# Peptides against a protein of PDB entry 5ONS: the designs that were tried, part 149

Target 1, 181 residues: chain A of PDB entry 5ONS
Amino acid sequence: MFKKFDEKENVSNCIQLKTSVIKGIKNQLIEQFPGIEPWLNQIMPKKDPVKIVRCHEHIEILTVNGELLFFRQREGPFYPTLRLLHKYPFILPHQQVDKGAIKFVLSGANIMCPGLTSPGAKLYPAAVDTIVAIMAEGKQHALCVGVMKMSAEDIEKVNKGIGIENIHYLNDGLWHMKTYK

## One batch from the design tools (peptide; made by RFdiffusion4, then SolubleMPNN)

Design b2_p27_1_s4 (from b2_p27_1, 15 letters changed)
Fold by OpenDDE base, seed 5:
Structure b2_p27_1_s4 (fold): chain B 181 residues (1-181), chain A 27 residues (1-27)
Amino acid sequence: as target 1 above (181 residues)
Amino acid sequence: SASEEEAKKLSEEGKKEIEKLLEELKK
């Protein structure tokens, strides 16, 4: 999603959200990520304005005080940014790739099944379309936010093809955006 | 708060880990 993303070229505008819209978004976030509910007041304090940065290709980034929190495309599901995920690693279920897969993940490549079934990998139960944090062998912080394209069970059984789609990864265009005020 | 401090700590650790990882990949 952000492989060729550049703030100067791909950001269109920024809008401040009304209170009613913010409430709706918070409810959506809780629905997607039930475990985030106790933390939303910390992540999105009531006193702070919430903004949406509108980007090309129908990408929207939710921000508070310039911090990039979540993003979505075409009004689909919200994804946490890696920066937020590092602060709150429990927002997403985890999958772990082996050491060899790291360089490919950081190039924006999708995660292939063998990278999730190798000895250095850890594959946890997850259904298709689940948004997951991609961890790496020997690393403590997420390298990527992805979406399960196969269930964990099918990844183990079939062990061929794309297991997880790479959505947002370290050092991509969104990562380099850092803040937007 | 303690939770905010922990979040900041995790964020800082993450940044450092990422920087190291990126440096390793450039070698």
Scores: peptide ipSAE 0.267, ipTM 0.833, DockQ to the pose 0.109
Fold by OpenDDE base, seed 4:
Structure b2_p27_1_s4 (fold): chain B 181 residues (1-181), chain A 27 residues (1-27)
Amino acid sequence: as target 1 above (181 residues)
Amino acid sequence: SASEEEAKKLSEEGKKEIEKLLEELKK
């Protein structure tokens, strides 16, 4: 989603959200990520304005005090940014790729099934379309936010093709954006 | 708060880990 993303070229505008819209978004976030509920007031304090940065390709980034928190495309589900996920690693269920897959993930490549079933990888139960944090062997912080394109069960059985779609990865355009006020 | 400090700590640790990872990839 952000392989060729640049703030100077791909950001269109920024809008401040009304209270009612913010409440709706918070409810959606809790629905998507139940574990975030106790932390949501810390992540999005009531006293702080919430903004959406509108980008090309129908991408929207939710921000508070310049921090990039979540993003979505075409009004679909919200994804946490890696920067937020590093602070709150429990927001997403995890999958772990082997050491050899790291360089490919960081190039924006989708995660192939063998990279999730090989020694050094850890595959946890997850349904198709689940948003997941991609961990790597020997690393403690997420390298990527992805979406299961196959269930964990099917990844193990088929063990061929795209297991997880790479949505946001370290050192991509969103990562380099860092902040927006 | 304690929770804010923990989040900040995790963030800083993440940044350091990423920096190391990027350095390793240059080898």
Scores: peptide ipSAE 0.261, ipTM 0.830, DockQ to the pose 0.091
Fold by OpenDDE base, seed 1:
Structure b2_p27_1_s4 (fold): chain B 181 residues (1-181), chain A 27 residues (1-27)
Amino acid sequence: as target 1 above (181 residues)
Amino acid sequence: SASEEEAKKLSEEGKKEIEKLLEELKK
């Protein structure tokens, strides 16, 4: 989603959200990520304005105090940014790729099944379309946010093709954006 | 708060880990 993204060329505008809209978004976030509920007041303090950075290709980024928290495309599901996920690693279920897959993940490539079934990888139960944090062997922080394109069961059985779609990865355009005030 | 400090700590640790990873990939 952000492989060719840069703030200078791809950001259109920024709007401050009304309180009613913020409430709706918070409810949606809780629905998508139930474990986030106790932390939402810390992540999105009531006293702080919430903004949406509107970007090209129908991308929207939710921000508070300049921090990039979540993003979505075409009013689809929200994804946490890697920066938020590093602070709150429990927001997403995890999948782990082997060491050899790291360079491909960081190039924006989708995660192939063998990278999730090989020694050093760890594959946990997850349904198709589940948003997941991609971990790597020997690393403690997420390298990527992805979406399951196959169930964990099918990844193990078929072990061929795209297992997880790469949505947001370290050193992509969103990562380099860092903050937006 | 303690939870905010922990989140900050995790963030800083993440940055350090990422920096090391990026350096390794340049080799």
Scores: peptide ipSAE 0.233, ipTM 0.813, DockQ to the pose 0.091
Fold by OpenDDE base, seed 3:
Structure b2_p27_1_s4 (fold): chain B 181 residues (1-181), chain A 27 residues (1-27)
Amino acid sequence: as target 1 above (181 residues)
Amino acid sequence: SASEEEAKKLSEEGKKEIEKLLEELKK
């Protein structure tokens, strides 16, 4: 989603949200990520304005005090940014790739099934379309936010094709954006 | 708060880990 993303070229505008809209978004976030509810007042304090940065390709980035928190495309599900996920690693369920897969993940490549079934990988139960944090062997912080294209069960059984779609990865255009005020 | 401090700590640790990883990939 952000492989060739550049803030100067791909951001269209930024709007401040009304209180009613913020309430709706918070409810959506709790629905998607139930574990975030106790932390939501810390992540999105009531006193702070919430903004949406509108980008090309129908991408919207939710921000508070310049911090990039979540993003979505075409009013689909919200994804946490890697920066938020590093602060709150429990927001997403995890999957782990082996050391050899790191360079491919960081190139924006989708994660193939064999990379999730190798000895250095760890595949946890997850349904298709689940948003997941991609961890790497020997690393403590997520390298990528992805979406399960197959269930964990099917990945193990079929063991070929795209297991997880790469949505946002370390050092992509969104990562380099850092903040937006 | 304690939770905010922990989140900040995790963020800083993440940045350091990432910097190291990127340096390793350049070799």
Scores: peptide ipSAE 0.286, ipTM 0.843, DockQ to the pose 0.091

Design b2_p27_2_s1 (from b2_p27_2, 7 letters changed)
Fold by OpenDDE base, seed 4:
Structure b2_p27_2_s1 (fold): chain B 181 residues (1-181), chain A 27 residues (1-27)
Amino acid sequence: as target 1 above (181 residues)
Amino acid sequence: SKLEEEKKLVEEAKKYTDEEIEAEYEE
């Protein structure tokens, strides 16, 4: 989603949201990520304005005090940014790729099944379309936010093709935005 | 409790900067 993303070229505008809209978004976030509820007031304090940065290809980024928190495309599901995920690493279920897959993930490549079933990888139960944090063998922090394109069960059984779609990865265009006020 | 464990994770996460995370993945 952000492989060739550039803030100066791909951001269209920024809109401050009304209170009612913010409430709706918070409810949506809790529905998607039930575990985030106790933390949402810390992530999105009531006193702080919430903004949407509108980008090309129907991408919207939710921001508070310049911090990029969540994003979505075409009013689909919200994804946490890696920066938010690093602060709250439990808000997504994890999957772990082996060390050899790291360079490919960081190039924006989708995660292939063998990279999730090989020694050094860890594959946890997850249904198709689940948004997941991609961890890596021997690393502390997530390097990617992805979407399961196959269930964990099918990844193990078939072990061929795209297991997880790469949505947002470390050092991509979104990562390099850092802040937006 | 679950919440207490999450609090610990949040505090542990604060120990790292973005630059350190980037460096973790530098070859």
Scores: peptide ipSAE 0.768, ipTM 0.967, DockQ to the pose 0.983
Fold by OpenDDE base, seed 3:
Structure b2_p27_2_s1 (fold): chain B 181 residues (1-181), chain A 27 residues (1-27)
Amino acid sequence: as target 1 above (181 residues)
Amino acid sequence: SKLEEEKKLVEEAKKYTDEEIEAEYEE
């Protein structure tokens, strides 16, 4: 989603959200990520305005005090930014790729099944379309936010093709955006 | 408890900067 993303070229505008809209978004976030509920007031304090940075290709980034928290495309599901995920690493279920897959993930490549089933990888139960944090063998922090294109079960059985779609990865255009005020 | 463990994870996460995370994947 952000492989060719550049803040200067791809951001269109920024709007401040009304209270009612914010409430709706918070409810959606809790629905998508139930584990975030106890932390949502800390992530999005009531006193702080919430903004949407509108970007090209129908991308929207949810921000609070310039911090990039979540993003979505075409009014689809929200994804946490890696920066937020690093602060709250438990808000997404994890999958772990092997060491060899790291360089490909960091180039924006989708995660192939063998990278999730090989020694060094760890595949956890997850349904198709689940938004997941991609961890890596020997590393402490997530390098990617992805979406399961196959269930974990199918990844193990088929073990061929795209297992997880790469949505946002370390050092992509969104990562480099850092803040937006 | 789950919440207690999450609190620990949040505190642990604070120990790392973005630069350190980037560096982790440059190795």
Scores: peptide ipSAE 0.768, ipTM 0.968, DockQ to the pose 0.949
Fold by OpenDDE base, seed 2:
Structure b2_p27_2_s1 (fold): chain B 181 residues (1-181), chain A 27 residues (1-27)
Amino acid sequence: as target 1 above (181 residues)
Amino acid sequence: SKLEEEKKLVEEAKKYTDEEIEAEYEE
């Protein structure tokens, strides 16, 4: 989503959200990520305005105090940014790729099944369409936010093709935005 | 509890900078 993304080229505008809209978004976030509920007041304090950075290709980034928190495309599901995920590493279920897959993930490539089933990888139960944090063998921090294109069971069984779609990865265009006020 | 474990994870996460995370994947 952000492989060719540049803040200067792809950001259209930034809008401060109304209270009612914020409430709706918070409810949606809790629905998508139930485990985030205890932390949502810390992530999005009521006293702080919430903004949407509107980007090209129907991308919207949710921000608080310049911190990029979540993003979505075409009003689809929200994804946490890697920066938020690094602060709250438990808000997404994890999958772990082997060392060999790292370079491909960091190039924006989708994660192929063998990278999730090989030694060094760790594949955890997850349904198709689940938003997941991609971890890597021997690394502490997530390098990617992805979406399961197959269930974990099917990844193990079929073991070929795209297992997880790469949505947002370390050092992509979104990562390089850092902040937006 | 789950919440207590998450609190620990949050505190642990604060120990790392973005630069350190980037460096982790440069090796």
Scores: peptide ipSAE 0.770, ipTM 0.968, DockQ to the pose 0.953
Fold by OpenDDE base, seed 1:
Structure b2_p27_2_s1 (fold): chain B 181 residues (1-181), chain A 27 residues (1-27)
Amino acid sequence: as target 1 above (181 residues)
Amino acid sequence: SKLEEEKKLVEEAKKYTDEEIEAEYEE
């Protein structure tokens, strides 16, 4: 989603959200990520304005105090940014790729099944369309936010093709954006 | 408790900068 993304080239505008919209978004976030509920007031304090950065390709980034928290495309589901995920690593279920997959993930490639089933990888139960944090063998921090394109069960059985779609990865255009005020 | 464990994870996360995380994957 952000392989060719550049803040100066791809950001259109930024709007401050109304209270009612913020409430709706918070409810949606809790629905998508139930584990975030105890932390949402810390992530999005009531006293702080919430903004949406509108980007090309119908991408919207939710920001508070300049921090990029979540993003979505075409009003689809929200994804947490890696920066938020690094602060709250438990808000997404994890999957772990082996060392060999790292360079491909960091190039924006989708995660192939063998990278999730090989020694060094760890595959945890997850249904199709689940948003997941991608961890890596021997590393402490997530390098990617992805979406399960196959269930964990099918990844193990089929072990061929795209297991997880790469949505946002370390050092992509969104990562380099860092802040927006 | 789950909440206490999460609090610990949040505190541990604060120990790392973005630069350190980037450096982790420069190898």
Scores: peptide ipSAE 0.770, ipTM 0.967, DockQ to the pose 0.961

Design b2_p27_2_s2 (from b2_p27_2, 7 letters changed)
Fold by OpenDDE base, seed 4:
Structure b2_p27_2_s2 (fold): chain B 181 residues (1-181), chain A 27 residues (1-27)
Amino acid sequence: as target 1 above (181 residues)
Amino acid sequence: SELEEQEKLVEQASKYTDEEIEAEYEE
């Protein structure tokens, strides 16, 4: 989603959200990520304005105090940014790729099944379309936010093709967009 | 409790900078 993303070229405008809209978004976030509820007031303090950065390709980024928190495309599901995920690593279920897959993930490539079933990888139960944090063998922090294109069960059985779609990865265009006020 | 464990994770996570995370994946 952000492989060729550039803040100067791909950001259209920024709008401040009304209270009613913010409440709706918070409810949506809790629905998507139930475990985030105890933390939402810390992530999105009531006293702080919430803004949406509108980008090309129908991408919207939710920001508070300049911090990029969540993003979505075409009013689809919200994804946490890697920066938010690094602060709250439990808000997404995890999958772990092997060491050899790291360079490909960091190039924006989708995650192939063998990279999730090989020694060093860890594949946890997850349904198709689940938004997941991609961890890596021997590393502490997530390098990617992805979406399961196959269930974990099917990844193990078939072990061919795209297992997880790469949505946002370390050092992509969104990562380089550190803040926006 | 689960919340207490999460608080510990948040505290531990806060010790890292973006630069440190980037450096982790340079090797």
Scores: peptide ipSAE 0.758, ipTM 0.965, DockQ to the pose 0.953
Fold by OpenDDE base, seed 3:
Structure b2_p27_2_s2 (fold): chain B 181 residues (1-181), chain A 27 residues (1-27)
Amino acid sequence: as target 1 above (181 residues)
Amino acid sequence: SELEEQEKLVEQASKYTDEEIEAEYEE
């Protein structure tokens, strides 16, 4: 989603959200990520304005105090940014790729099944379309936010093709955006 | 409790900078 993303070229505008809209978004976030509920007031303090940074390709980034928190495309589900995920590593279920897959993930490539089933990888139960944090063998922090394109069960059985779609990865255009005020 | 464990994770996570995370994957 952000492989060719550049803040200067791809950001269109920024709007401050109304209170009612913010409430709706918070409810949606809790629905998508139930584990975030106890932390949402810390992540999005009531006193702080919530803004949407509108980007090309129908991408919207949710920000508070310049911090990039979540993003979505075409009114789809919200994804946490890697920066938020790094602060709250438990808000997404994890999958772990082997060391060999790291380079490819960091280039924006989708995650192939063998990278999730090989030694060094760890594949946890997850349904198709689940938003997941991609961890890596020998590393402590997530390098990618992805979406399961196959269930974990099918990844193990088929073990070919795209297992997880790469949505946002370390050092992509969104990562380099850092803040927006 | 689960919440207590999460608090510990958040505390631990806060010790890392973006630069340190980037450096982790430069290895």
Scores: peptide ipSAE 0.758, ipTM 0.966, DockQ to the pose 0.955
Fold by OpenDDE base, seed 1:
Structure b2_p27_2_s2 (fold): chain B 181 residues (1-181), chain A 27 residues (1-27)
Amino acid sequence: as target 1 above (181 residues)
Amino acid sequence: SELEEQEKLVEQASKYTDEEIEAEYEE
């Protein structure tokens, strides 16, 4: 989603959200990520304005105090940014790729099944379309936010093709955007 | 409790900078 993303080229505008809209978004976030509920007041303090950065290709980024928190495309599901995920690593279920897959993930490539089933990888139960944090063998922090294109069960059984779609990865255009105030 | 565990994770996570995380994947 952000492989060729550049703040200067791809951001259209930024709007401050009304209270009612913020409330709706918070409810949606809790629905998508139930574990975030106890932390939502810390992530999005009521006293702080919430903004949406509108980007090309119908991408919207939710921000508070310049911090990029979540993003979505075409009003689809919200994804947490890697920065938010790094601060709250438990808000997404994890999957772990092997060492060999790292360079490909960091190039924006989708995660192939063998990279999730090989030695050094760890595959945890997850249904199709689940948004997941991609961890890596021997590393502490997530390098990617992805979406399961196959269930964990099918990844293990089929072990061929795209297991997880790469949505946002370390050092992509969104990562380099850092903040937006 | 789960909340206490999460608090510990948040505390641990806060010790890292973006640069340190980036450096982790430069090796």
Scores: peptide ipSAE 0.759, ipTM 0.965, DockQ to the pose 0.956
Fold by OpenDDE base, seed 2:
Structure b2_p27_2_s2 (fold): chain B 181 residues (1-181), chain A 27 residues (1-27)
Amino acid sequence: as target 1 above (181 residues)
Amino acid sequence: SELEEQEKLVEQASKYTDEEIEAEYEE
């Protein structure tokens, strides 16, 4: 989603959200990520304005105090940014790729099944369309936010093709955006 | 509890900078 993204070229505008809209978004976030509820007041304090950065290709980035928190495309599901995920590592279920898959993930490539079933990888139960944090063998921090394109069961069974779609990865255009006030 | 574990994770996570995380994947 952000492989060719550049803040200077791909951001259209930024708007401050009304209270009612913020409430709706918070409810959506809790529905998507039930475990985030205890932390949402810390992530999005009531006293702080919430903004949406509107980007090309129907991408919207939710920000508070300049911090990029979540994003979505075409009003689909919200994804946490890697920065938010790094601060709250538990808000997504994890999957772990092997060492060899790292370079491909960091190039924006989708995660192929063998990279999730090989020694060094860890595949946890997850349904299709689940948004997941991609961890890597021997690393502490997530390198990617992805979406399961196959269930964990099918990844193990079929073990070929795209297992997880790469949505946002370390050092992509969104990562380099850093802040937006 | 799960919440207590999460609090610990948040505390530990806060110790890292962006640069340190980037450096982790430069190797």
Scores: peptide ipSAE 0.759, ipTM 0.965, DockQ to the pose 0.954

Design b2_p27_2_s3 (from b2_p27_2 with E5K K7E M9L E11K A23K P27E)
Fold by OpenDDE base, seed 5:
Structure b2_p27_2_s3 (fold): chain B 181 residues (1-181), chain A 27 residues (1-27)
Amino acid sequence: as target 1 above (181 residues)
Amino acid sequence: EELEKQEELVKEAEKYTDEEIEKEYEE
């Protein structure tokens, strides 16, 4: 989603949200990520304005105090940014790729099944379409936010093709955006 | 308790900067 993204070229505008809209978004986030509920007031304090940065290709980025928290495309599901995920590592279920897959993930490539089933990888139960944090063998922090294109069960069984779609990865255009005020 | 575990994870996460995370994947 952000492989060729550039803030200067791809951001259109920024709007501040009304309180009622913020409440609606918070409810959506809790629905998507139930485990985030205890932390949402810390992530999005009521005293702080919430903004949406509108980008090309119908990408919207939710921000508070300049921090990029969540994003979505075409009014689809919200994804946490890697920066938020690094602060709250538990808000997504994890999958772990082997060491060999790292360079490909960091190039924006989708994650193939063998990279999730090989030694060094760790595959945890997850259904299709689950948004997941991609971890890597020997590394502490997530390098990617992805979406399961196959269930964990099918990844193990079939072990061929795209297991997880790469949505946002370390050092992509969104990562380099850093802040927006 | 799950919440207590999460608090510990948040505290641990605060020890790292974005630059340090980037460097983790440059090695």
Scores: peptide ipSAE 0.766, ipTM 0.965, DockQ to the pose 0.952
Fold by OpenDDE base, seed 3:
Structure b2_p27_2_s3 (fold): chain B 181 residues (1-181), chain A 27 residues (1-27)
Amino acid sequence: as target 1 above (181 residues)
Amino acid sequence: EELEKQEELVKEAEKYTDEEIEKEYEE
């Protein structure tokens, strides 16, 4: 989603959200990520304005005090940014790729099944379309936010093709955006 | 118990800067 993203070229506008809209978004976030509920007031304090940065390709980024928290495309599901995920590692279920997959993930490639079933990888139960944090063998922090394109069960059984779609990865255009005020 | 575990994870996460995380994957 952000492989060729550049803040200077791809950001269109920024709007401040009304209180009622913010409440709706918070409810959506809790629905998507139940584990975030105890932390949401810390992530999005009531006293702080919430903004949406509108980008090309129908991308919207949710920000508070310049911090990029979540993003979505069109009106699809919200994804946490890697920066938020690094602060709250538990808000997404994890999958772990082997060390050999790292360079490909960091180039924006989708995650192939063998990289999730090989020694060094860890595959946890997850349904299709689940948003997941991609961890890597021997590394501490997530390198990617992805979406399951196959269930964990099917990844294990078929073990061929795209297992997880790469949505946002370390050092992509969104990562380099850092803040937006 | 789960909340306590999460608090520890958040505390641990605060020890690292974005630059340090970038370096983790540059090596």
Scores: peptide ipSAE 0.763, ipTM 0.965, DockQ to the pose 0.958
Fold by OpenDDE base, seed 1:
Structure b2_p27_2_s3 (fold): chain B 181 residues (1-181), chain A 27 residues (1-27)
Amino acid sequence: as target 1 above (181 residues)
Amino acid sequence: EELEKQEELVKEAEKYTDEEIEKEYEE
């Protein structure tokens, strides 16, 4: 989603959200990520304005105090940014790729099944379309936010093709955006 | 208990900068 993303070229405008809209978004976030509820007041304090950065290709980024928190495309599901995920590593279920897959993930490539089934990888139960944090063998922090394109079960059984779609990865255009005020 | 564990994870996460995370994946 952000492989060729550049803040100067791809950001259109920024709007401050109404209270009612913020409430709706918070409810949606809790629905998508139930475990985030206890932390939502810390992530999105009531006293702080919430903004949406509108980007090309119908991408929207939710921000508070310049911090990029979540993003979505075409009013689809919200994804946490890697920076938010690094602060709250538990807000997404994890999958772990082997060392060999790291360079490909960091190039924006989708995660192939062998990178999730090989020694060094760790595959946890997850259904299709689950948004997941991608961890890597020997690393502490997530390098990617992805979406399961196959269930964990099918990844193990089929063991070829795209297992997880790469949505946002370390050092992509969104990562380099850092903050927006 | 789960909340307490999460609090510890948050505290641990605060120890790292973006640059340190980037460096982790340059190795």
Scores: peptide ipSAE 0.765, ipTM 0.965, DockQ to the pose 0.956
Fold by OpenDDE base, seed 4:
Structure b2_p27_2_s3 (fold): chain B 181 residues (1-181), chain A 27 residues (1-27)
Amino acid sequence: as target 1 above (181 residues)
Amino acid sequence: EELEKQEELVKEAEKYTDEEIEKEYEE
């Protein structure tokens, strides 16, 4: 989603949300990520304005105090940014790729099944379309936010093709955006 | 308690900067 993303070229505008809209978004986030509820007031304090940065390709980034928190495309599901995920690593279920897959993930490549079933990888139960944090063998922090294209069970059984779609990865265009005030 | 575990994870996460995370994947 952000492989060729550049803030100067791909950001269209920024709007400040009214209270009622913010409430709606918070409810959506809790629905998507039930475990985030106890933390939402810390992530999105009531006193702080919430903004949407509108980007090309129908991408919207939710920001508070310049911090990029969540993003979505075409009013689909919200994804946490890697920065938010690093602060709250439990808000997504995890999958772990092997060491050899790291360079490919960081190039924006989708995650192939063998990279999730090989020694060094860890595959946890997850349904198709689940938004997941991608961890890596020997590393502490997530390098990617992805979407399961196959269930974990099918990844193990079939072990061929795209297991997880790469949505947002370390050092992509969104990562380099850092803040937006 | 799950919330207590999460609080510890948040506390641990605060120990790292973006630069340190980037460096982690340069190795």
Scores: peptide ipSAE 0.765, ipTM 0.965, DockQ to the pose 0.951

